# Peptides against a protein of PDB entry 5CWW, part 1

Every score and structure here is a prediction.

Target 1, 194 residues: chain A of PDB entry 5CWW
Amino acid sequence: VPKLQGPFDFDLNPEDEQDDEVELKDIYVIGEKPRVADLMRGEEEELEMMKEDQHNGLSLNIICLLSTSGQVKICLDIDGVEAQWLPPRSKNKRLFAPPPEPPSLLTFQTFDTLKPAEVTPDGWPMFSEDATSPYSFYVTHPAGITYISLTPWVFRLESELQSDSEAGTEFRIDLLAKGQGSERDRIFTQTRTQ
Structure headers, positions and changes below count from the first letter of each chain, unless a header shows other numbers.
Peptide ipSAE was made for these designs. It is ipSAE averaged over its two directions, with the distance scale d0 held at 1.0 Angstrom where the peptide's residues are scored. Compare it between designs on one protein only; published cut-offs may not apply.
The geometry check fails a fold that doesn't show the stated peptide or that is severely misdrawn somewhere.

## One batch from the design tools (peptide; made by RFdiffusion4, then SolubleMPNN)

Design b1_p8_1_s3
Fold by OpenDDE base, seed 2:
Structure b1_p8_1_s3 (fold): chain B 194 residues (1-194), chain A 8 residues (1-8)
Amino acid sequence: as target 1 above (194 residues)
Amino acid sequence: SALEALRK
């Protein structure tokens, strides 16, 4: 039986002063790139063919959160939270290990998909996947549809995570965090029938 | 590490 996980602690970017209780409506998870080498252990011939098509995705899970107001938070799973299963009902009273520290998510970016005039109290925005890219998705709201792509930073971040050299890493990561974040494009706006 | 840099 799958184990319920949480709560999660959120480490906010120091620039995001908005600790406001944001009501969340949806969540979208982009899983870490599969370690194909680990999954295909024993099938060496198929491994070489799959390596060529593997767009080197991010080795971290990405968790996107969507509020009623159309605000998107993009969070990184730095701790590497994995799916957990309920321990078998072993009768052995294992000494209650102190509850593990709650896993933390790092808020990488926060942005709006709606204009202030488009926000409604009963708004129910939703995520949907992009069939053409694992690192792109849509936010759908009655007012319109916004395309979002993480590709401007995700591959650069992965390059830093895989780098053997620590020289300049801190500087480059700082530039990634402060630089232009995710691509946003309003692809559809609902015409208000007066 | 890059992970440590992300946390700063």
Scores: peptide ipSAE 0.359, ipTM 0.921, DockQ to the pose 0.797
Fold by OpenDDE base, seed 3:
Structure b1_p8_1_s3 (fold): chain B 194 residues (1-194), chain A 8 residues (1-8)
Amino acid sequence: as target 1 above (194 residues)
Amino acid sequence: SALEALRK
């Protein structure tokens, strides 16, 4: 049985957005890229082909949160949260390990997929995957469908994470965070038949 | 590190 995980602390969350008023409706997780070197121990040729694909993905998990209002939060899992299962009911009183520090998620970006006039109290926006890209997805709402892609920044971020050079890293990360965010494209809008 | 830079 999967273990309920949380609560999560959100770092770099804007102060003005009272967390108390944001009703979350869906969560979308993009897993970290597989450690190709560990998985391909016997297939040197396939390893070389995968290394040539410069776009293997991010070494961090990405957690996307979606609110009733169509707000998307893109969070990075810096701590490396893993899936947990309930331990088998072993009778052994595991000594109260101090509660582990709650895992933190880094809020990388927040944006809206709906116009204010499209927001409804009973709205139920949902994530759906893009079969063609692990770093692209859709937000579906009765008002319309929005395509989202993280590709504008995810591969650049990975390049910085893998860089052995610490020189200028802070500056480049700052530019990345302030630069062009995720791609957003409204691919469908529901026609209001007046 | 890049991770430390992200946290700022």
Scores: peptide ipSAE 0.371, ipTM 0.923, DockQ to the pose 0.861
Fold by OpenDDE base, seed 5:
Structure b1_p8_1_s3 (fold): chain B 194 residues (1-194), chain A 8 residues (1-8)
Amino acid sequence: as target 1 above (194 residues)
Amino acid sequence: SALEALRK
């Protein structure tokens, strides 16, 4: 049986200026790339081909959060939260491990998919996957549909995570965080019948 | 590390 995990702490979360509690409506998780090297032990030729594919994805889990107002938060799982299962009913050793420190999620980017005039109190925006890329998805709202892609930064971030060179890493990460964020494109807008 | 840089 899967174990319920949480709560999560959010690091670098900008103070939501509006005292209005952001009500979350949906969550979308992009799992980390599999450790191919560990899975393909014995297939050296395939390992080399997969290493050449610079587009293998991010070694961190990505958690996307969507609010009623159409705000998207892109969070990174830096701690590497693993799926936990309830221990088999082995009886005795309740080792009272101190409650583990709550895992932290890093807020990498926050952006809106709706204009202020499109926000409705009864809005229920939803995520949906893009079949063409694991790092692209859609946000659907009654007012319209927005395409989102994380590809502008995700592969560059992975390159930094896998780099053995510490020289200039802080500078490059700073540029990545401040630079070109996720791609956003409104692909459909609902016509308001006057 | 890159992870430490992300936390700043």
Scores: peptide ipSAE 0.368, ipTM 0.922, DockQ to the pose 0.867
Fold by OpenDDE base, seed 4:
Structure b1_p8_1_s3 (fold): chain B 194 residues (1-194), chain A 8 residues (1-8)
Amino acid sequence: as target 1 above (194 residues)
Amino acid sequence: SALEALRK
């Protein structure tokens, strides 16, 4: 049985300008790139081929949150939260290890997919995957469909995470955080039949 | 580290 994880602390979450509690409607998780080196211990030739494919992913889990208003939050799992399973019901009360500190998610980016006039109280936006890219997805709302791509920053971030050089890292990360961020493109807008 | 830089 999978263990329920949480609550998660959100670090660097900008104060939502709207005092209104953001009601979440959907969650989309992009799993971290598999550490092929750890999985392929002993198959050096396959490791080299997979290393080329490895250039195409982030070594951190990405958690995308979607609100009723069409707001998307892109969060990074810095702590490396792993799937957990409930221990078998062994009768032995294992000594309560102090509850582990709640895992933290880093809010990397927040943006809207809807115009203010498109927001409805009964809105139910949803995520859907892009079959062509693991770092692209769609937000579907009755008002329209928005394409989102994390590719503008994901690969650059991974490069920094894997860099052995600390020189200039802080500067480059700062530029990443302040940059344009994710690509957004409204690919469909529902025409209100007046 | 890059991770530490992200946290700032």
Scores: peptide ipSAE 0.368, ipTM 0.922, DockQ to the pose 0.857

Design b1_p8_3_s2
Fold by OpenDDE base, seed 3:
Structure b1_p8_3_s2 (fold): chain B 194 residues (1-194), chain A 8 residues (1-8)
Amino acid sequence: as target 1 above (194 residues)
Amino acid sequence: SALEALRK
């Protein structure tokens, strides 16, 4: 049985957005890229082909949160949260390990997929995957469908994470965070038949 | 590190 995980602390969350008023409706997780070197121990040729694909993905998990209002939060899992299962009911009183520090998620970006006039109290926006890209997805709402892609920044971020050079890293990360965010494209809008 | 830079 999967273990309920949380609560999560959100770092770099804007102060003005009272967390108390944001009703979350869906969560979308993009897993970290597989450690190709560990998985391909016997297939040197396939390893070389995968290394040539410069776009293997991010070494961090990405957690996307979606609110009733169509707000998307893109969070990075810096701590490396893993899936947990309930331990088998072993009778052994595991000594109260101090509660582990709650895992933190880094809020990388927040944006809206709906116009204010499209927001409804009973709205139920949902994530759906893009079969063609692990770093692209859709937000579906009765008002319309929005395509989202993280590709504008995810591969650049990975390049910085893998860089052995610490020189200028802070500056480049700052530019990345302030630069062009995720791609957003409204691919469908529901026609209001007046 | 890049991770430390992200946290700022």
Scores: peptide ipSAE 0.371, ipTM 0.923, DockQ to the pose 0.851
Fold by OpenDDE base, seed 5:
Structure b1_p8_3_s2 (fold): chain B 194 residues (1-194), chain A 8 residues (1-8)
Amino acid sequence: as target 1 above (194 residues)
Amino acid sequence: SALEALRK
């Protein structure tokens, strides 16, 4: 049986200026790339081909959060939260491990998919996957549909995570965080019948 | 590390 995990702490979360509690409506998780090297032990030729594919994805889990107002938060799982299962009913050793420190999620980017005039109190925006890329998805709202892609930064971030060179890493990460964020494109807008 | 840089 899967174990319920949480709560999560959010690091670098900008103070939501509006005292209005952001009500979350949906969550979308992009799992980390599999450790191919560990899975393909014995297939050296395939390992080399997969290493050449610079587009293998991010070694961190990505958690996307969507609010009623159409705000998207892109969070990174830096701690590497693993799926936990309830221990088999082995009886005795309740080792009272101190409650583990709550895992932290890093807020990498926050952006809106709706204009202020499109926000409705009864809005229920939803995520949906893009079949063409694991790092692209859609946000659907009654007012319209927005395409989102994380590809502008995700592969560059992975390159930094896998780099053995510490020289200039802080500078490059700073540029990545401040630079070109996720791609956003409104692909459909609902016509308001006057 | 890159992870430490992300936390700043």
Scores: peptide ipSAE 0.368, ipTM 0.922, DockQ to the pose 0.857
Fold by OpenDDE base, seed 2:
Structure b1_p8_3_s2 (fold): chain B 194 residues (1-194), chain A 8 residues (1-8)
Amino acid sequence: as target 1 above (194 residues)
Amino acid sequence: SALEALRK
């Protein structure tokens, strides 16, 4: 039986002063790139063919959160939270290990998909996947549809995570965090029938 | 590490 996980602690970017209780409506998870080498252990011939098509995705899970107001938070799973299963009902009273520290998510970016005039109290925005890219998705709201792509930073971040050299890493990561974040494009706006 | 840099 799958184990319920949480709560999660959120480490906010120091620039995001908005600790406001944001009501969340949806969540979208982009899983870490599969370690194909680990999954295909024993099938060496198929491994070489799959390596060529593997767009080197991010080795971290990405968790996107969507509020009623159309605000998107993009969070990184730095701790590497994995799916957990309920321990078998072993009768052995294992000494209650102190509850593990709650896993933390790092808020990488926060942005709006709606204009202030488009926000409604009963708004129910939703995520949907992009069939053409694992690192792109849509936010759908009655007012319109916004395309979002993480590709401007995700591959650069992965390059830093895989780098053997620590020289300049801190500087480059700082530039990634402060630089232009995710691509946003309003692809559809609902015409208000007066 | 890059992970440590992300946390700063």
Scores: peptide ipSAE 0.359, ipTM 0.921, DockQ to the pose 0.790
Fold by OpenDDE base, seed 4:
Structure b1_p8_3_s2 (fold): chain B 194 residues (1-194), chain A 8 residues (1-8)
Amino acid sequence: as target 1 above (194 residues)
Amino acid sequence: SALEALRK
């Protein structure tokens, strides 16, 4: 049985300008790139081929949150939260290890997919995957469909995470955080039949 | 580290 994880602390979450509690409607998780080196211990030739494919992913889990208003939050799992399973019901009360500190998610980016006039109280936006890219997805709302791509920053971030050089890292990360961020493109807008 | 830089 999978263990329920949480609550998660959100670090660097900008104060939502709207005092209104953001009601979440959907969650989309992009799993971290598999550490092929750890999985392929002993198959050096396959490791080299997979290393080329490895250039195409982030070594951190990405958690995308979607609100009723069409707001998307892109969060990074810095702590490396792993799937957990409930221990078998062994009768032995294992000594309560102090509850582990709640895992933290880093809010990397927040943006809207809807115009203010498109927001409805009964809105139910949803995520859907892009079959062509693991770092692209769609937000579907009755008002329209928005394409989102994390590719503008994901690969650059991974490069920094894997860099052995600390020189200039802080500067480059700062530029990443302040940059344009994710690509957004409204690919469909529902025409209100007046 | 890059991770530490992200946290700032």
Scores: peptide ipSAE 0.368, ipTM 0.922, DockQ to the pose 0.848

## One batch from the design tools (peptide; made by RFdiffusion4, then SolubleMPNN)

Design b1_p9_6_s2
Fold by OpenDDE base, seed 2:
Structure b1_p9_6_s2 (fold): chain B 194 residues (1-194), chain A 9 residues (1-9)
Amino acid sequence: as target 1 above (194 residues)
Amino acid sequence: GPRVTRLTD
């Protein structure tokens, strides 16, 4: 039987944003890309061809959250949330194991897709995928459509995660979060027919 | 934490 997962703790949330006040409307998950080297250990020739085409995706899951106000929160699954199953009824459940710490999501970036004047109480923004890129997507709202791309930072983040220097990785990730953010372009704006 | 990037009118 699958185990219910959550709640998730959000790390590095903006101080002014109480998550309790944010009404979420949609969630978009970009799954981690498996290391091709780990999948294709038996096919050396195909491995070389795939290495050239390896736009090495991020080895972390990305969780995008969308609010009613059109705010997007980009979160990273650092802990590697996997499908969990209910523990078997082992008679010897040590009753005294502290509950496992809840999985944490690292808030990498938060940004708006709507102007304040475009926000409506009944707004229903939705995510949609970009068929041309696994790290790009759209936010659709009655006021308009916004293109989002994570490509400006995803590959740099992956490079840091694959670096042999465990020391300072957290610091470098924090620098990436403060640096060049996601691409955000309004591709369509609904003209208010007066 | 990361700052919220808002759209200006």
Scores: peptide ipSAE 0.124, ipTM 0.800, DockQ to the pose 0.701
Fold by OpenDDE base, seed 4:
Formats: sequence, C-alpha cells, structure tokens
Structure b1_p9_6_s2 (fold): chain B 194 residues (1-194), chain A 9 residues (1-9)
Amino acid sequence: as target 1 above (194 residues)
Amino acid sequence: GPRVTRLTD
C-alpha cells in the first residue's frame, strides 16, 4: 500500500500569492532521469554516447501544480522525495523517531495559462503529457489548450547540478529561475459563442 | 521570490 506523503513545504513562494488561496485541481510529475553513470556500469561506450546527448534529463523530480484559475506552479524536488510504501504488518514498530521534517519543494516558476476573462468558477483545467518530450506538456481548459515546455531551462539546471562546485550553486539556480522561463504557447482557443 | 507571469486581456 502506498504511504501518504506530505504535506510539502514550498520554498521561495511568490510574496504576492498566498498559497492558501490557490485551489489545486491537478498535479503532473516529471520523474528524475537516473544517473546514466549508475545505470550503465560496465557499458562505457554506451555511457559516452549518452553523455554526448545534450538532452539528458534532470536528476531532480519536477512537480507541476495546476490551480482552478489555470495557474501552473513548477516545483523542484531538491531533497529527492522517493515513493514510500507502508511496511508490512509484521515488522516491529520502530520507536517513533520524530517525524522527519516534511520535504521541501523549491518553487522554480509560476505562470498563468488563462486570461482573467477566461477563468470560470466551474473550470476544470487538466494536465496531459507530450508524447514527444518528457519535459513538455499541455494544460487543457474549456477556454483553450496551452503548450508548456521546460526545455529552455531544464538542461541548464542539470548542467549546474552536475557541477563539482558546491559554491554558488544556489545563486546560479536563482539566476536560472529569473532568466528564460518555460515556453508557453496557446495552441487552441475556444470561440466563445456570444 | 519567483515572479508570477500573468496573461493580460
């Protein structure tokens, strides 16, 4: 049985948006790509070929959150949250160590997919995957469909995470967050019948 | 914090 995880703490939330006001409707998880070096132990030639592919995925999980208003929050799992299962009934209850601090998610980016006039109380936005890229997806709403791609920053972030220099990593990640954001393109708009 | 990118009408 899967273990319920959370709550998650959100780091670097925008000051102007109280998280308490955001009604979430959907979640989309982009799983971390395994370290090629750990998977390809003994296959050095294939490892080199995979390293040359500039499109090695991020070594962090990405958590995308979607609100009723069509707002997308992109969060990074810095702590490396793993799926947890309930222990089988027979194992001795280890002494309640104080519950570990809830894992924190780093809020990397927040953006709207709907205009204010498109937001409806009964709106039900949903995520859907892009079959062509693990770092691209769609937000579908009655008002329209928005294409989103994380590719403008995800590979740069991975390059940063793979750097041997721990010094300034946080600063460089902050610069990435403030730099070129996710691609956002409205690919379909529903014609409002007046 | 990160900037919220909003759509305008």
Scores: peptide ipSAE 0.124, ipTM 0.799, DockQ to the pose 0.698
Fold by OpenDDE base, seed 3:
Structure b1_p9_6_s2 (fold): chain B 194 residues (1-194), chain A 9 residues (1-9)
Amino acid sequence: as target 1 above (194 residues)
Amino acid sequence: GPRVTRLTD
């Protein structure tokens, strides 16, 4: 049986979000790309062809959160949250293990997909995948559809994570977060029938 | 923290 995970601590939350209870409506997870070299250790010839086309995706999981207001929060799973299963009934819970520290998600970016006039109390925005790219998705709402792409920063972030310099990783991630954000394009807007 | 990017009217 899957274990219920959470709560998650959110690092680098915008100061303005502290006062407003953001009601989350949907979650979209972009899983880490496995290092193909580790998975295909037996198929050397196919590995070479895949390496050329493999824009190696991010080695971190990305957690996208969507609020009722159409706000998207992009979070990075730095701690490597794995799928947890309920322990089998027979293992004596070692009563004395300190509760594992809640996993922290690093807030990388926050942006709106709806204008203030498009936000409705009964609004139900939803994520949907883009079959053409693992780092692109759509936010659908009755008012419109927004295309989102993480490609402007994902590959840059991966290059920084693969750098041998352990020192300053947090600083470099912060610089990337302050740089060019995700692509956001409203591809459809519902015409208000007057 | 990262700034919230809002849509303008």
Scores: peptide ipSAE 0.126, ipTM 0.800, DockQ to the pose 0.661
Fold by OpenDDE base, seed 5:
Structure b1_p9_6_s2 (fold): chain B 194 residues (1-194), chain A 9 residues (1-9)
Amino acid sequence: as target 1 above (194 residues)
Amino acid sequence: GPRVTRLTD
């Protein structure tokens, strides 16, 4: 049985947003690039071809959160949260281990997909994948459809993560977050019949 | 922290 994971702590949240007020409607996860080297132990030639053809995806999981208001939060799984399974009901619940600290997600970017006038209390925005890119997706709302692409920063972030210096990684990620953000394009707007 | 990028009317 899969273990329920969470709560998650959010690092580098926007100062003015109390997370307690944001009603989430959907979640979209972009999995980390599989370590092809670990999977293809023994096929060196195929591994080299796959390394060349693999636009090197991000080595971190990306967690996208979508609110009722159409706000998208892009979070990075810096800690490498792995899928956990419920331990078999072993009798010896060691009652006294303090609960492990909840895993933290790094908030990389936050942006709106709806104008204030488009936000409705019964709005139900949803994510959908882009079949042409693992780092692109759509947000669909009754008011319209927004295309989002993480490609402007994902490859730069991966290059920073592959650097030998663990020191200052968070700072470099913050610099990337302040740089060129995610692409956001409204591809469809529902004409309100007045 | 990261800044929220809002849409204007």
Scores: peptide ipSAE 0.126, ipTM 0.801, DockQ to the pose 0.714

## One batch from the design tools (peptide; made by RFdiffusion4, then SolubleMPNN)

Design b1_p10_3_s2
Fold by OpenDDE base, seed 1:
Structure b1_p10_3_s2 (fold): chain B 194 residues (1-194), chain A 10 residues (1-10)
Amino acid sequence: as target 1 above (194 residues)
Amino acid sequence: ALEALKKALR
């Protein structure tokens, strides 16, 4: 049986603290890049072919949050949240280890997909995947559809996370964080029939 | 790098 996980702590920037009252409507998770080397342990020949198809991806989970107002918050799981299962009913009262500290999510970027005039009290924005890219998705709302891509920064961030050199890493990561380089494109807008 | 990311996002 899956273990209920949470609550999750959000380490929100002070500018985002005003967003703590934001009613969330949907969540979209982009899992970390699978360690193909760990999955293909014992199949070295298939491992080489799959290494070429190693779709470059982030080694961190990405948690996208969507509000009623169409605000998207992109969060990074820096602690590496894994799926937990309820322990089997073993008769041994193993001392309940204290529950692990709740994982902290860091907010990487916050942005709107709707104009203020498009926000409705009964709005129901939803995430949907892009079948062509694991780091791209859509936000669908009655007012329109917005394409979002994390590809402008995700691969650069992964390169920094995998770098053995600390030289300039802090500076480059700071530029990534400040650049807020997610692509956002309104691909459809609903025409209000008068 | 991970600590730098934590610092940049706080």
Scores: peptide ipSAE 0.549, ipTM 0.946, DockQ to the pose 0.681
Fold by OpenDDE base, seed 4:
Formats: C-alpha cells, sequence, structure tokens
Structure b1_p10_3_s2 (fold): chain B 194 residues (1-194), chain A 10 residues (1-10)
C-alpha cells in the first residue's frame, strides 16, 4: 500500500509575497528520470543508447502547482522524495526513527496562464499531460488552453547536475534560475460571445 | 551543482 507523503514545505521565494493568497486547485508531478543504470542492470548497450539521448530528463522531481487564477508554480524537489510503501504488518519493533524532515520544495518559476480579465471566481483550471513529451503539459481553463514546456531548461539543468566540473557551475545555474525559460503558448482562446 | 541550485533559488 502506498504511504501517504507530506506535508511538503514550500520554500517560497520572498518576492512571491502573494503566495499566502493563492488558492491551489491542481497539482501536476513530473517524476525524476529513472536511475537507468539501476533499472538496466545487465543491459549496458541499451543504457548507452539511452544516455546518448539528450532526453533523459531531470534527476529531480518537478511539482507544478495551479491556482484558481491560472498561476502556475514550478517547484523542484531538491531532497529527492522517493515513493514510500507502508511496511508489511511484520512484528518488527517500530524503531521510532525520528519523523523524516519534511521535504523542501524550491520554486523554480512562477507565471500566469490567464490574463486578469479572463480570471473568474468559478474558474477551474486543470493540468493535463502531453502524450508527446514528459516535460510538456497543458493548462485548461474555460477561457482557453495553454501549452507549457519545461524542455528549454530541464535538460540543461540536468547536464549541470551531472557535471563533475565545478568550474562555472554556480554561474550557469544562476543563469538557468534567472532565465525562467519555460515555453508558454496559448493554443486556444474561447471567444467571448457577447 | 545541487548546492548552487539551492542557493540560486533561495
Amino acid sequence: as target 1 above (194 residues)
Amino acid sequence: ALEALKKALR
């Protein structure tokens, strides 16, 4: 049986002082890339082919949050929250391990998918996956549909995380964090019939 | 790199 995980601590950027007022409506999780080395233990040739594919994804979980106003917050799981299962009812002494520290989520990017005039009190924005990319998704609202892609930064960030070179890493990471490079495209807008 | 990321996002 899966273990219920949470609460998560949000390390919100102080510039997002408006966060306390954001009513969240949906969550979208992009799981970390599988440790292909652990999964492909014994299939070295397929592992090499998969490593050469620049599309191996991010080694961190990405948690996207969606508000009633259509604000998207992209968070990174820096601590690496793993799927936990309830231990089988085996009689073994509950060593009261101290409760694990709550995982910290860092906000990578925040942006709006709706214009202020499109925000409605009864609006119900929702996430949906893109079948063509694990790092792309849609936000659907009565006012329109927005395509979002994390691909512009995800693979670059992963390259930095896996780099053995410390030279210039801080600078390149700072550029990635400030660049806010997610693609956002309004693919459909509902025509307001007056 | 991970520590640099933590620093950049805080």
Scores: peptide ipSAE 0.549, ipTM 0.946, DockQ to the pose 0.677
Fold by OpenDDE base, seed 3:
Structure b1_p10_3_s2 (fold): chain B 194 residues (1-194), chain A 10 residues (1-10)
Amino acid sequence: as target 1 above (194 residues)
Amino acid sequence: ALEALKKALR
């Protein structure tokens, strides 16, 4: 039986805390990609073909949150939350390890998919996957559909996380965090017939 | 790198 995980603590930037009224409507999770080297430890020949897929995804889980207003928060799971299963009913009183600390999510980026005039009280925005990319998705709202891609930053961030060189890492990561590099494209807009 | 990321996002 899968173990219920959560609640997650959101380390929201103080600027994001002022919107105490943000009602979340949907979540979208992009699972971490395992290191190809850890998967391929038995198959040396396929390792060369997978190295050509130069775009090893992020080794962190990404959790996207969507509000009623069409605001998207992209959060990173820094603690590496893995799928947990309920322990088998073993009769042995194994000493209760202290419950693991609740996982913390760090907000990488926040942005809107709707204009203020498109926000409706009864709006129900939803995520949907992009079948062509694991790091791209859509936000669907009655006012329109927005394509989102994390590809502009996700691979660069992974390269920094896997780098053996500490030289300049802090600077490059700070630039990534400030760059807000997610792609957004409104692919459909519902024309208000007045 | 991970600590630098934590610092940059706080």
Scores: peptide ipSAE 0.547, ipTM 0.946, DockQ to the pose 0.692
Fold by OpenDDE base, seed 2:
Structure b1_p10_3_s2 (fold): chain B 194 residues (1-194), chain A 10 residues (1-10)
Amino acid sequence: as target 1 above (194 residues)
Amino acid sequence: ALEALKKALR
């Protein structure tokens, strides 16, 4: 039986801690892509063809949070939350190791999809996937639709996470974290017919 | 790299 996981702790920046009152409306999860090399162990010929087309996705889970105000938070699972199963009801009192510390999510980026005048108290923004890219999605609100893409930074971050070279890694990662390079485009705006 | 990321986002 699958185990319910959570709650997750959010390591929010001090500026974001004031958002204790942010009502979340939706969550969107981009699971870590397994290394094809780990799945295709023994099929070398198919591995070469898949390596060219597979922009190997990020090895971290991405958790996107959406508020009533249309604020998006992009969080990274740095602890690698895996699917957990309920321990088998084996009669042996195996000393339950204390539950591991709850996994922490780090906030990578926060941004708005709505203008202040578009925010409504009864607003219900929602995520939807982009069928063309696992790292792109839409935020739909009655006021409009916003396209979001994580592709500008995800592959660069993965390259740093997989690099064996420590030279300049801290600097490049600091630039990635500060650059907040997600693409955001309002593709539709609902005209208020007065 | 992962520790650098943790440090950059904390």
Scores: peptide ipSAE 0.547, ipTM 0.946, DockQ to the pose 0.683

